# Designs tried in a protein design run: peptides against a protein of PDB entry 3J47. Part 35

Target 1, 121 residues: chain A of PDB entry 3J47
Amino acid sequence: IRLTNQLKSLKGLQSKLKDVVEYLDKVINKELPINHTILGKLQDVFNLLPNLGTPDDDEIDVENHDRINISNNLQKALTVKTNDELMVIYISNLVRSIIAFDDLIENKIQNKKIQEQRVKD
Target 2, 69 residues: chain B of PDB entry 3J47
Amino acid sequence: YEEKEESNLAATKSMVKIAEQYSKRIEEEKELTEEELKTRYVGRQDPKKHLSETADETLENNIVSVLTA

## One batch from the design tools (peptide; aimed at target 1 D44 L78, target 2 L9 T12)

Design b2_p22_7_s2 (made by RFdiffusion4, then SolubleMPNN; from b2_p22_7, 10 letters changed)
Fold by OpenDDE base, seed 4:
Structure b2_p22_7_s2 (fold): chain B 121 residues (1-121), chain C 69 residues (1-69), chain A 22 residues (1-22)
Amino acid sequence: as target 1 above (121 residues)
Amino acid sequence: as target 2 above (69 residues)
Amino acid sequence: SLLNEQLERQEKASKLLREILK
């Protein structure tokens, strides 16, 4: 299920990226105005899939670079946001782990004290 | 795609909430640690255990948050 | 990746905690 959803998301992202590229091409050609909704959706996609924008950047011609840069910047911003969230989660997990370890240490100390008391009896 | 988008949106919202909850959880974790520290001073196992349990719960929540992210 | 780095840090922290508990 998760893998399937990820695959579907990737496919959706791919399709969306294609749509975005097509849209961007149309915008570059002044055939269509910049669709803010598409950009928003793209941002959402990038927020959801921060790594999706990296591989295709190498082959994209210079003229598409600015829009791609905006998308990339947004993707970067979203990636940064995602990274920040992940960092927070990581730090939280780390803190929880530390607390758990502290408890384990305390338990061990208590066990040691109990053993010492038993030896003295 | 829509289900995944919804899941991702929910995950993102959850992540924001998790960030807020994380800050709160960090505080809760600190409180648990303080209780554990107090238990160390009192020599009673119960408060320390409670602190440990709270810390574990905080860790579990963080893990769930990471997994959800 | 940042995620991997975080995971690694968490693992390191967990290992350190385990060592302290020993």
Scores: peptide ipSAE 0.505, ipTM 0.858, DockQ to the pose 0.019; fails the geometry check
OpenDDE base, seeds 1, 2, 3, 5: peptide ipSAE 0.438, 0.456, 0.497, 0.476; ipTM 0.836, 0.837, 0.857, 0.845; seeds 1, 2, 3, 5 fail the geometry check

Design b2_p22_7_s3 (made by RFdiffusion4, then SolubleMPNN; from b2_p22_7, 11 letters changed)
Fold by OpenDDE base, seed 3:
Structure b2_p22_7_s3 (fold): chain B 121 residues (1-121), chain C 69 residues (1-69), chain A 22 residues (1-22)
Amino acid sequence: as target 1 above (121 residues)
Amino acid sequence: as target 2 above (69 residues)
Amino acid sequence: SGFNELLERQIEASKLLREILS
């Protein structure tokens, strides 16, 4: 469900972007007047997006935590952060599993003791 | 699309919260393990059960975190 | 790479626990 929602959002964005490109092409070709409302919204979106044009991977202060569809450079930094978070989650799961197994072992030992006691009786 | 975006944002926020609670969960797990150990020594089943339950809850939370990530 | 390493550790730990329970 979550993946489907993300995919749907991405598809919607892609469609919108395509429409904008088509509109811009028409404006450049003087086929249609500039739609100021659409252009303004698009500009706002671009301002929220990290700059894709900076070639150097290292300088982008990608403090942004989540794999948002950030520009490739910002996306890379976000990927690192996501990796770290996943590692933490994995370690946590491992620890939980270990605890669960410890409990199982204890239960097994107890059961064995009970059986041994029954044999002695 | 908006609903999906909202869901993703919520998931991200949840992940941050999970990170913050991670240390606490680890400590809780340790406490449960200690209680289990104590139960083994004392021969009391109830403390052991409680420790096991806490460990399970910690595991479940981690799984949810993984699914959210 | 870090995530993969953590995953591998978890799998190993799980295997060890299963062995102890068996």
Scores: peptide ipSAE 0.483, ipTM 0.848, DockQ to the pose 0.018; fails the geometry check
OpenDDE base, seeds 1, 2, 4, 5: peptide ipSAE 0.448, 0.457, 0.469, 0.480; ipTM 0.833, 0.839, 0.846, 0.847; seeds 1, 2, 4, 5 fail the geometry check

Design b2_p22_7_s4 (made by RFdiffusion4, then SolubleMPNN; from b2_p22_7, 10 letters changed)
Fold by OpenDDE base, seed 3:
Structure b2_p22_7_s4 (fold): chain B 121 residues (1-121), chain C 69 residues (1-69), chain A 22 residues (1-22)
Amino acid sequence: as target 1 above (121 residues)
Amino acid sequence: as target 2 above (69 residues)
Amino acid sequence: SAFDEMLERQIEASKLLREILK
């Protein structure tokens, strides 16, 4: 479900981007007037997007590294953080599994002892 | 699209919460293990069961966290 | 990736636990 929703959102964004590109091409070709409302919304979207063009490590707000798969360069840093988080989750799951297995082993040992006692009786 | 965005935001918030709870879950897991150890020594099944249940809950929470990440 | 390695470790641990439970 979550993955499907993410894919749907991404597809929607892709479609909108295509529409914008097509619109911009038409404006450049003087086929259509500039729709100021659409451009304004697009500008707002771009302002919310991290600056993809400046790879310089210094200006990337480290705090945004923790957030969403931001666009490519910031996305790389975010990817590292995501990997770390996933690693922690994985380790935690492993630990839980180990504990669960330890309990199962103990239960098995107890059951075996009970069976051995029954055989002696 | 908006519903998916909301779901993703909720998931992200959940991840932050999971990070905070992770340390607590680790401690809870340790407590369960100690209880199992004590149960092994005392021969009481009840403490072991409780430890097992807590470990399972911790595991489930981690799985949910992975699915959210 | 580090994530993939962790996943592999979890799978291996799970297998070991299953063997112990047999």
Scores: peptide ipSAE 0.478, ipTM 0.847, DockQ to the pose 0.018; fails the geometry check
OpenDDE base, seeds 1, 2, 4, 5: peptide ipSAE 0.464, 0.458, 0.474, 0.466; ipTM 0.839, 0.842, 0.843, 0.840; seeds 1, 2, 4, 5 fail the geometry check

Design b2_p22_8 (made by RFdiffusion4)
Pose (drawn by RFdiffusion4):
Structure b2_p22_8 (pose): chain A 91 residues (1-28, 36-48, 72-121), chain B 63 residues (1-40, 47-69), chain P 22 residues (1-22)
Amino acid sequence: IRLTNQLKSLKGLQSKLKDVVEYLDKVIHTILGKLQDVFNLNNLQKALTVKTNDELMVIYISNLVRSIIAFDDLIENKIQNKKIQEQRVKD
Amino acid sequence: YEEKEESNLAATKSMVKIAEQYSKRIEEEKELTEEELKTRPKKHLSETADETLENNIVSVLTA
Amino acid sequence: ALEELYKETLEKTIKWMEETLK
């Protein structure tokens, strides 16, 4: 789902660029200003990425913890299944 | 495009706030362990732990 | 300084997304 959403965003840019190229050919405004702003707003992320890296690490650790908890419950379920099997054999 | 951006926007606004959500997910995780212990309620605890993991995964995907 | 720039960038990005969605 996230991927489909990202693709939709990129599609708009691609189409938008084509339109802009055609527009310029024909010329040979508010949209242009807006685009410029967006441009000014990955490069910049480079410095900002430094912080993101720290936060990514925290969210990785959290995921690991959740995985451990899931494993625990999984072990309990396995034990219950084994007990059920034993009971059936007895019967 | 908008729908997709909306979902992304929520992921961003959650990333700004994740410090508090992390502490509440930490607690939730512990709660699920408690429930399991009682069972040894167990199911409820397990569900809570799964939810906490899923929230962490969603936070990582957004990043 | 970088943390402040990070927050500011996020706020600007959110504002831009909200304005785009209008």

Design b2_p22_8_s1 (made by RFdiffusion4, then SolubleMPNN; from b2_p22_8, 12 letters changed)
Fold by OpenDDE base, seed 3:
Order: sequence, then structure tokens, then C-alpha cells
Structure b2_p22_8_s1 (fold): chain B 121 residues (1-121), chain C 69 residues (1-69), chain A 22 residues (1-22)
Amino acid sequence: as target 1 above (121 residues)
Amino acid sequence: as target 2 above (69 residues)
Amino acid sequence: DLEKLKQEYTEQLIQFREESLK
């Protein structure tokens, strides 16, 4: 469900972006008048997009962390952070698995001791 | 689309909370291991079982966190 | 690298269990 919703949102964004590009092409070709309301919203979206081109601006705005998919350079830094988080989760899962196995082994030892006692009685 | 965006935002906030909870879960796991060690010494099944159950719950929460990530 | 680290940790835990069983 969650992944499907994310994919649907991404597809919706892609379709909207395509429609905007097509609209801009038509405006450039003088086929349609500029819709100022759509253009204003698009400008707002572009202002929220991390600048793909300049590697130098240290201000990794924390707010763009959610939009990992749009900007490759910011995506790279965010991908590294996500990878580190996934590492921590993976290590935690391993630790839990280990504890669960330790308990299983202890249960097996106890069961074996109980069986050995029953054979001696 | 908006509902999915809200779900993603909730998932991201959950990830931040998961990082904090992860530190706490590691401590809970250590406590479980200590109880298991104590249970090995005492030879009582019940404390060991409780430790195992808490470790399993901790594992499940980590798996859910990975699936959310 | 992460997968290897996880495998090593899992192996260490299995060994710890085996040692705790002895």
C-alpha cells in the first residue's frame, strides 16, 4: 500500500511535469496564451527544487531531504544518509535475530537437560 | 496524491523517530540479553521467555522500520 | 559492505550462542 501510494504520487508528478513542458512549448510556439496562475505555481515548484547545477552551496536545506528523487547531487548526499540509516536498521535486525537465536539455543539446552533427567529417573 | 504525500511525510517523521527509538531499542535489547544471562544463571524458563519475546518485538519493530525506509 | 558487516555480526552472535551452550 505505502509503496503503491508513493509510486502513484511520483507518476502524478511526472504527468504534471510533462503537461507543464507541453504547455511551455505551446506558449513558446505562440499557440496558446500563458496561463499566469499555472506559471506562478510552476515557479514556486522550481524555487522549491534544489539547484541541480552548483555543487558549492553548503546549505543543504533539510526540507529538501524528502525530495531525494528530483536532484541528483542532493540525492547523492541524501542517499548516503539513507544508506547509513538503513545500515543502522540492518544492524539492529541482526542484533535482534541474534538474541532470538540465543534464546532458541538456551531453550534447546534446557529441553535436552530435561530429557537427560527423565532418562536417569 | 495528497493522501500518499501525507503518508510519506508520516513515514519520514517516523524514520526520525525510529532513529531515536533505535537507540532505545538497542538498550532494551541489552536489557533483554542481561535478563537472559540472569535466567541462564537462575535456570528459570519464564524470565528467558520474556527476554526472548522482547527481543522478538524489538526485531519486528526494526523490520517494520526497514520496510518503511 | 553493510551486508558483510551484518553477516559478520550474525556469525559472531551464532558463535556466542554456541559458546554459551557449552
Scores: peptide ipSAE 0.472, ipTM 0.848, DockQ to the pose 0.016; fails the geometry check
OpenDDE base, seeds 1, 2, 4, 5: peptide ipSAE 0.407, 0.429, 0.376, 0.446; ipTM 0.833, 0.848, 0.833, 0.842; seeds 1, 2, 4, 5 fail the geometry check

Design b2_p22_8_s2 (made by RFdiffusion4, then SolubleMPNN; from b2_p22_8, 11 letters changed)
Fold by OpenDDE base, seed 2:
Structure b2_p22_8_s2 (fold): chain B 121 residues (1-121), chain C 69 residues (1-69), chain A 22 residues (1-22)
Amino acid sequence: as target 1 above (121 residues)
Amino acid sequence: as target 2 above (69 residues)
Amino acid sequence: DLDKLKKEYTEKLIQLREESLK
């Protein structure tokens, strides 16, 4: 369910981006008047998009690190963070699996002892 | 679409909370393992079962966190 | 630090399994 919702959201965003590109192409070709309201909203979206291009090291505000993969450099940093989170989750699952296996082994040993005791009686 | 975006934002905020909860969940899992160890020594089945249940809950929470990511 | 903690936890679980086999 959750992955399907994320995929649907991503597809919706992709469709909207395609519509924006088509709109921009029509504006460039003078087929449609420039809708300043749409352009303003698009500019706001681009301003919310992490800057792809400038390598200036210093002012990357660490605080916005959690918002999903839109722009390649910040997206790369976000991808690294997501990879680290996935790794943590993977290791946690592994640890839980090992604990569950330990409990199963102990339960099996106890069951074997109970069965051996019943055979002696 | 907006509902899913809101759900993704809530999921992302939940991931940050999951990172904090992850350290706590690891500690809870350790406590469960210690209770299991104690249960092996004391011969009481109930603490061991409780440890196993908490380990399973911790696992489920991690799986949900991975699926959220 | 997280990897170290995970290794230590995994090692403890291996030890618990070995103790369960004895």
Scores: peptide ipSAE 0.459, ipTM 0.846, DockQ to the pose 0.016; fails the geometry check
OpenDDE base, seeds 1, 3, 4, 5: peptide ipSAE 0.407, 0.446, 0.420, 0.424; ipTM 0.828, 0.838, 0.831, 0.829; seeds 1, 3, 4, 5 fail the geometry check

Design b2_p22_8_s3 (made by RFdiffusion4, then SolubleMPNN; from b2_p22_8, 12 letters changed)
Fold by OpenDDE base, seed 2:
Structure b2_p22_8_s3 (fold): chain B 121 residues (1-121), chain C 69 residues (1-69), chain A 22 residues (1-22)
Amino acid sequence: as target 1 above (121 residues)
Amino acid sequence: as target 2 above (69 residues)
Amino acid sequence: DLDKLKQEYTEKLIQFREESLK
């Protein structure tokens, strides 16, 4: 469910970006007037996007560097953090798998003991 | 799309909490393994089953955390 | 560092399983 929602959001964003590019191309070609409302909303979206291109604003909270793969420079640091988080999740899954295997081994040992006892009886 | 964005934001906040909870979950998983070891010594099936179930729950939570990341 | 930690954890879990079989 969560991955499907993320994929749907990414597809929606991709479609919107494509529409914006097509709109901008038509405006450049003077085929359509500039829709100021759409442009303003896009500008707001770009401002909410982590600064891809301005290395100079030192005030980007180092804490946000680790969380969100939203924009390229911030996205690189966020990619590193996402990788670390994915690694932690991978280790946790591995640990769960090992515990599940230990339970399976014990169940097998118990079943074997029960069978051996039944053969002795 | 907006509902999914809200879900992704909630998921991201959950991931930070998951990182903190991850250390606790690893410890809980270890405790379950110790309980399984104790259950092997005691010969009771129930503690072992509970350990397995808790390990599975810890794994599921980790998978959900990864999927949320 | 994180890959190394993961490897060490995996090795420890393998050892734990081996000890649990004895």
Scores: peptide ipSAE 0.466, ipTM 0.853, DockQ to the pose 0.017; fails the geometry check
OpenDDE base, seeds 1, 3, 4, 5: peptide ipSAE 0.448, 0.447, 0.450, 0.446; ipTM 0.834, 0.844, 0.840, 0.834; seeds 1, 3, 4, 5 fail the geometry check

Design b2_p22_8_s4 (made by RFdiffusion4, then SolubleMPNN; from b2_p22_8, 11 letters changed; failed a check: too like the target's own chain)
Amino acid sequence: DLDKLKNEYTEKLIKLKEEELK

## One batch from the design tools (peptide; aimed at target 1 L39)

Design b2_p23_1 (made by RFdiffusion4)
Pose (drawn by RFdiffusion4):
Structure b2_p23_1 (pose): chain A 91 residues (1-28, 36-48, 72-121), chain B 63 residues (1-40, 47-69), chain P 23 residues (1-23)
Amino acid sequence: IRLTNQLKSLKGLQSKLKDVVEYLDKVIHTILGKLQDVFNLNNLQKALTVKTNDELMVIYISNLVRSIIAFDDLIENKIQNKKIQEQRVKD
Amino acid sequence: YEEKEESNLAATKSMVKIAEQYSKRIEEEKELTEEELKTRPKKHLSETADETLENNIVSVLTA
Amino acid sequence: AALEALAAAVDAVLAAVDALEAA
């Protein structure tokens, strides 16, 4: 789902670029200003990425913890299944 | 495009706030362990732990 | 790299439009 969303966003840019190229050819405004703003707003993320790296680490650790908890419950389920099997054999 | 952006936007606003959500997910995790212990309720605890894990995964995907 | 190229292209487009308006 997230991927489809990202693609939609990129699609708009691609089509937008094509339109702009065609527009320029024809010319040979507000949209242009807006685009410029967006451009000013990955390069910049470079420095910002430094912080993101720290936060990514924290969210990795949280995921690991969750995985451990899931494993625990999984073990309990396995034990219950074994007990059920034993009971069946007895019967 | 908008629908997709909306979902992304929510992912971003959750990233800004995650410090509190992390502490609440930490607690939830612990709660699920408690429930399991009682069972040894167990199912409820397990569900809570799964939810916490899922919330962490969603945080990582957004990042 | 692609974004930078696009940014440069847009800048060029802006400069071309301005130049034509001035002419």

Design b2_p23_1_s1 (made by RFdiffusion4, then SolubleMPNN; from b2_p23_1, 18 letters changed)
Fold by OpenDDE base, seed 1:
Structure b2_p23_1_s1 (fold): chain B 121 residues (1-121), chain C 69 residues (1-69), chain A 23 residues (1-23)
Amino acid sequence: as target 1 above (121 residues)
Amino acid sequence: as target 2 above (69 residues)
Amino acid sequence: SLLEKLKELINKIVETLKKLEEE
């Protein structure tokens, strides 16, 4: 099961990398604008990889001087950044939900106390 | 290549700005939560409600930010 | 307490955002 999931994830990544390469080629050829499609593909990768744990510090090996590698590294960095941003937003939403829940509990406790006082009177 | 780099840089700067705004909103929410906690000791329900409302607004803003990203 | 856990979560989020900004 784990190995199969890893293999599936790797295949998905490979497919996305291929798509990114194809997109980059189209951008070089001035067929498509850079930003929206890259972002969309990045989102697609994230949708296909729901359990991207904390992106392991895959050191974007900046050393490969080929412009293609720099572009791939930049796209990967943007992907990671987008993922981190989404994660932060998700956590923030969770925190807000917890605060709201705490407030509801306190309100319920107060209401219960008021009801108990009314029964004693 | 240069145009792509510039576009990526602009996108990165935009994301950084969003992150900063988000951090600020989180801090504001925390401050409101502390004020509500203090007011609960005073026995007034109103500050607690206000904090809850502010937390909800912050949540909504985050959801909108995710949807617009 | 739930409140302390919430504070911890918020702090973690803020820290994560700061790290992302530094990258």
Scores: peptide ipSAE 0.341, ipTM 0.826, DockQ to the pose 0.015
OpenDDE base, seeds 2, 3, 4, 5: peptide ipSAE 0.351, 0.329, 0.342, 0.297; ipTM 0.837, 0.833, 0.834, 0.827; seeds 2, 3, 4, 5 fail the geometry check

Design b2_p23_1_s2 (made by RFdiffusion4, then SolubleMPNN; from b2_p23_1, 19 letters changed)
Fold by OpenDDE base, seed 1:
Structure b2_p23_1_s2 (fold): chain B 121 residues (1-121), chain C 69 residues (1-69), chain A 23 residues (1-23)
Amino acid sequence: as target 1 above (121 residues)
Amino acid sequence: as target 2 above (69 residues)
Amino acid sequence: DLLEKLKELINKIVETLKKIEES
């Protein structure tokens, strides 16, 4: 059961990887723009499978395996980098939102002071 | 394969450049926040408003960067 | 207090960006 599930997951990953390759080829050919939901899905897969790419010693042809491993490592690195960039952008947006909120609070406080002064006059 | 590698390298370089630009924008936003804080004590609304506007511009640029990434 | 938290968050973002640049 567990081995079967692992095999199924591996097959799913292989299929997805093939789809990614096809997508990248289309992007290179300018048939599709960069930044599709596929990248996000790939990121999700990598986040769920942190150990994807430990070569278990199965005898797949060393040259193809090395190229596949290099490609996978590069894709993984690019995916991580993209995630980090998105995270930075998200945090930056959050910071800007906080600054805007602080300004709003200050404006509210000033308005309250003005109103209090008007009541005293 | 070589073309793909070159494309990936170019993309990576572009990302580094974006990150540097982002860091610079964050620093500019911080400076504006300090000016706003000073202005809050002095009771002058103008510097505080300017800081707020710059923070908003920085946010907008980040949103555009996310949308274009 | 909120301002200090904001500054801390900004610094964290800058640090993260530097890490990305080093990658």
Scores: peptide ipSAE 0.349, ipTM 0.830, DockQ to the pose 0.015
OpenDDE base, seeds 2, 3, 4, 5: peptide ipSAE 0.331, 0.339, 0.347, 0.346; ipTM 0.831, 0.829, 0.835, 0.829; seeds 2, 4 fail the geometry check

Design b2_p23_1_s3 (made by RFdiffusion4, then SolubleMPNN; from b2_p23_1, 19 letters changed)
Fold by OpenDDE base, seed 4:
Structure b2_p23_1_s3 (fold): chain B 121 residues (1-121), chain C 69 residues (1-69), chain A 23 residues (1-23)
Amino acid sequence: as target 1 above (121 residues)
Amino acid sequence: as target 2 above (69 residues)
Amino acid sequence: DILQKLKELIEKIVETLKKLEEE
C-alpha cells in the first residue's frame, strides 16, 4: 500500500514536472507569462515529495536513482528558487501592510489633533 | 538535460537579479517610512503622505517585478 | 512606540531580504 502510493505520487510528480518543463519552455520562448498557479502546484508537489522520498527499494537501477536524485536536486533547487521568489513577494506584501499601518496611525494622530483643536475653539 | 540546466541557470540568474532589485526597492521604502516618521514629528502632513505614496509605488513595482520574473 | 516597533519590523524584513539575496 505505502509503496504503491509512493509510485503513484512519483508518477504524478513526473507528470507535473513534465508540465512544468513544458511551461518553462513556453516562458523562455516568451509564449506565456510565468503562471504562479503552476509554481504553487509545483511547490505543493515538492512539499509532498519529502514524505514520499524514502525509497527503501535497493533495486532501482543506479541510473534511475541518479536521474531521480539529479531531478530531485534540480527540482529542490527550483523549489528553493520558487520559495525564495514567494518569500520576496510575501515580504513585499508585509512591507506594504506595515506602510499602510503607519499611514493609519498617522491619520489617527492627525484626527486626534484636529479634535483637540476643535475643543479649543 | 543540458538545455534544462542552462534554462534553470538563466532563470536562477534572473531571480538573483530580481532579488537584488527587490532589496534595493525595500531600502527605498524604508527611507520613505523614516522620512514619514520625521514628517510626523514635525507635524507636516503633506510630505508624509507623499512619502507613503512613493513607498507604496516602489513596493508595487517590486511585486510586479517579482511576479513577472 | 508603535511606529518605532513598525520601523524595527521593517528593518528585520530588510535584513531577511539581504540574507535571502546572499543565499
Scores: peptide ipSAE 0.359, ipTM 0.842, DockQ to the pose 0.013
OpenDDE base, seeds 1, 2, 3, 5: peptide ipSAE 0.347, 0.350, 0.349, 0.340; ipTM 0.838, 0.833, 0.833, 0.836; seed 5 fails the geometry check

Design b2_p23_1_s4 (made by RFdiffusion4, then SolubleMPNN; from b2_p23_1, 18 letters changed)
Fold by OpenDDE base, seed 2:
Structure b2_p23_1_s4 (fold): chain B 121 residues (1-121), chain C 69 residues (1-69), chain A 23 residues (1-23)
Amino acid sequence: as target 1 above (121 residues)
Amino acid sequence: as target 2 above (69 residues)
Amino acid sequence: DLLEKLKKLIEEIVKKLEELEKK
């Protein structure tokens, strides 16, 4: 089980690396802007593999060509950035939900007061 | 490589700035909600509704800012 | 109470972002 999971994670990483290379080729060809698609694909990978964020994965990449390491570090940084942005959006939505809930409670209290007044009249 | 690193650094700095702006807008929203609570005690419904709407607009601007970053 | 909790969560996230920028 554990070994199978590691192999699956490694295959996922390999697929991601392939996607990154393909993206880089598109960027070199000026078909796409450098940052957005790499971030999107890397975000997709993080969504599929939430546990890959351990700093120990950075040690395994040290044996790869300097270019690959720099690219991976940059992609990791971009992914962290994207995750932070998504987190801010999530929090903002949560805040809105809370405010809307507070307003709902108030509206209910007001409606109750109006009903009580109508019963007294 | 260097250009990409510089672009990422600039993007990261922009995100931190957006996060700071977001934190400030959340404080403004909290103030509006507090004023709404005060207005509820005073029994003036119209000011309270306006504060709620302003809080919602502030949140919307925050979300749009994060989506644009 | 809920708004205060949410504010604290946002402040925590902002702090984490600042820590990441410093690295």
Scores: peptide ipSAE 0.360, ipTM 0.827, DockQ to the pose 0.017
OpenDDE base, seeds 1, 3, 4, 5: peptide ipSAE 0.341, 0.349, 0.365, 0.341; ipTM 0.827, 0.829, 0.842, 0.829; seeds 1, 4 fail the geometry check

Design b2_p23_2_s1 (made by RFdiffusion4, then SolubleMPNN; its pose is not in this set)
Fold by OpenDDE base, seed 2:
Structure b2_p23_2_s1 (fold): chain B 121 residues (1-121), chain C 69 residues (1-69), chain A 23 residues (1-23)
Amino acid sequence: as target 1 above (121 residues)
Amino acid sequence: as target 2 above (69 residues)
Amino acid sequence: SELVEELQKVVEQLQELVKQLEE
């Protein structure tokens, strides 16, 4: 469900970006007037988007870069962060699995002991 | 789409919290393992079962956290 | 005993990964 929602959001964003690009192309070609409201909303979106495009701000907190896949650099940082989070989750799952196996082994040992006792009996 | 974005943002915040919770969950899992070890020594099946259930719950939470990430 | 040791190793690795994510 969550992954599906994320994909839907990403697809929606992609569609919107495509629409904006098409609109900008039409404005450049003087086919449509500049809609200031759309541009304002786009600017707001870009402002909410981590500064993907300003290469010069060296101080782009590597941390934000890891979270926001929007700019290739920021996207890479976000991808790295996502990978790290996935690794942690994977390890956690592995640990839980190992614990579950330990419990299973103990249960098997106990069952074996009970069976051996019943055979003696 | 807006609802999904909000959900993703909430999920991201939750993921940071999940990382902290994950460390805590790992400790809880260790405690469960210790309880299982103790249960093995005491021969009471109930503590071992409880430890196993807690470990499973910790695993499930981790899976949910990963899926949310 | 060996499984417990392996589990402990995995837990330690997980703790290290969590620490790396917090840094």
Scores: peptide ipSAE 0.396, ipTM 0.835, DockQ to the pose 0.012; fails the geometry check
OpenDDE base, seeds 1, 3, 4, 5: peptide ipSAE 0.392, 0.381, 0.374, 0.392; ipTM 0.824, 0.838, 0.833, 0.832; seeds 1, 3, 4, 5 fail the geometry check

Design b2_p23_2_s2 (made by RFdiffusion4, then SolubleMPNN; failed a check: too like the target's own chain; its pose is not in this set)
Amino acid sequence: SKLIEELKKVVEQLKKLVSELES

Design b2_p23_2_s4 (made by RFdiffusion4, then SolubleMPNN; its pose is not in this set)
Fold by OpenDDE base, seed 1:
Structure b2_p23_2_s4 (fold): chain B 121 residues (1-121), chain C 69 residues (1-69), chain A 23 residues (1-23)
Amino acid sequence: as target 1 above (121 residues)
Amino acid sequence: as target 2 above (69 residues)
Amino acid sequence: SSLIQELQKVVEKLQQLVQELEL
């Protein structure tokens, strides 16, 4: 039962990976725009992938395993890079929001000073 | 496979370039914030406004970059 | 002043992240 569920999950992942590859090929060919939702889902899948780094010794054909590992490592690296870029963009937006907030505070302080001067007059 | 690898490498290089440009814009925004702080003490409103405007432009450019990314 | 200091910290973190992505 547990092994069967793992195999089913792996098959599902393989199917999704194929769909992602097909999508990426279409994006490369400029047939479709980059879909951020697909990238986010791919990131979620990679975050859920346990450390693929334990090569358990089972005789999966070394050549296909190396290409799959290289492809997975490259995809993982690209996913991490994309995540980092998104984080940078998010932080930058946050910084700009803070600067805008500081300007708002300064404007409020100036307005308060103007009102206090008008009351003294 | 080789064409895909080359395309991925080119895309990665483009992303690095965008990140560098973004870092430069962030530094420019930081410099403007320091000028705003100095202007706050001098009582001149003009430098503060310019800093605020530049920060807003930087934010807008980042938002556009995120949307296009 | 505290908000500006926090903003500066965020900018520094962003610069570090960009450097990590370039490495």
Scores: peptide ipSAE 0.383, ipTM 0.829, DockQ to the pose 0.015
OpenDDE base, seeds 2, 3, 4, 5: peptide ipSAE 0.390, 0.412, 0.382, 0.359; ipTM 0.831, 0.840, 0.838, 0.821; seeds 2, 3, 4, 5 fail the geometry check

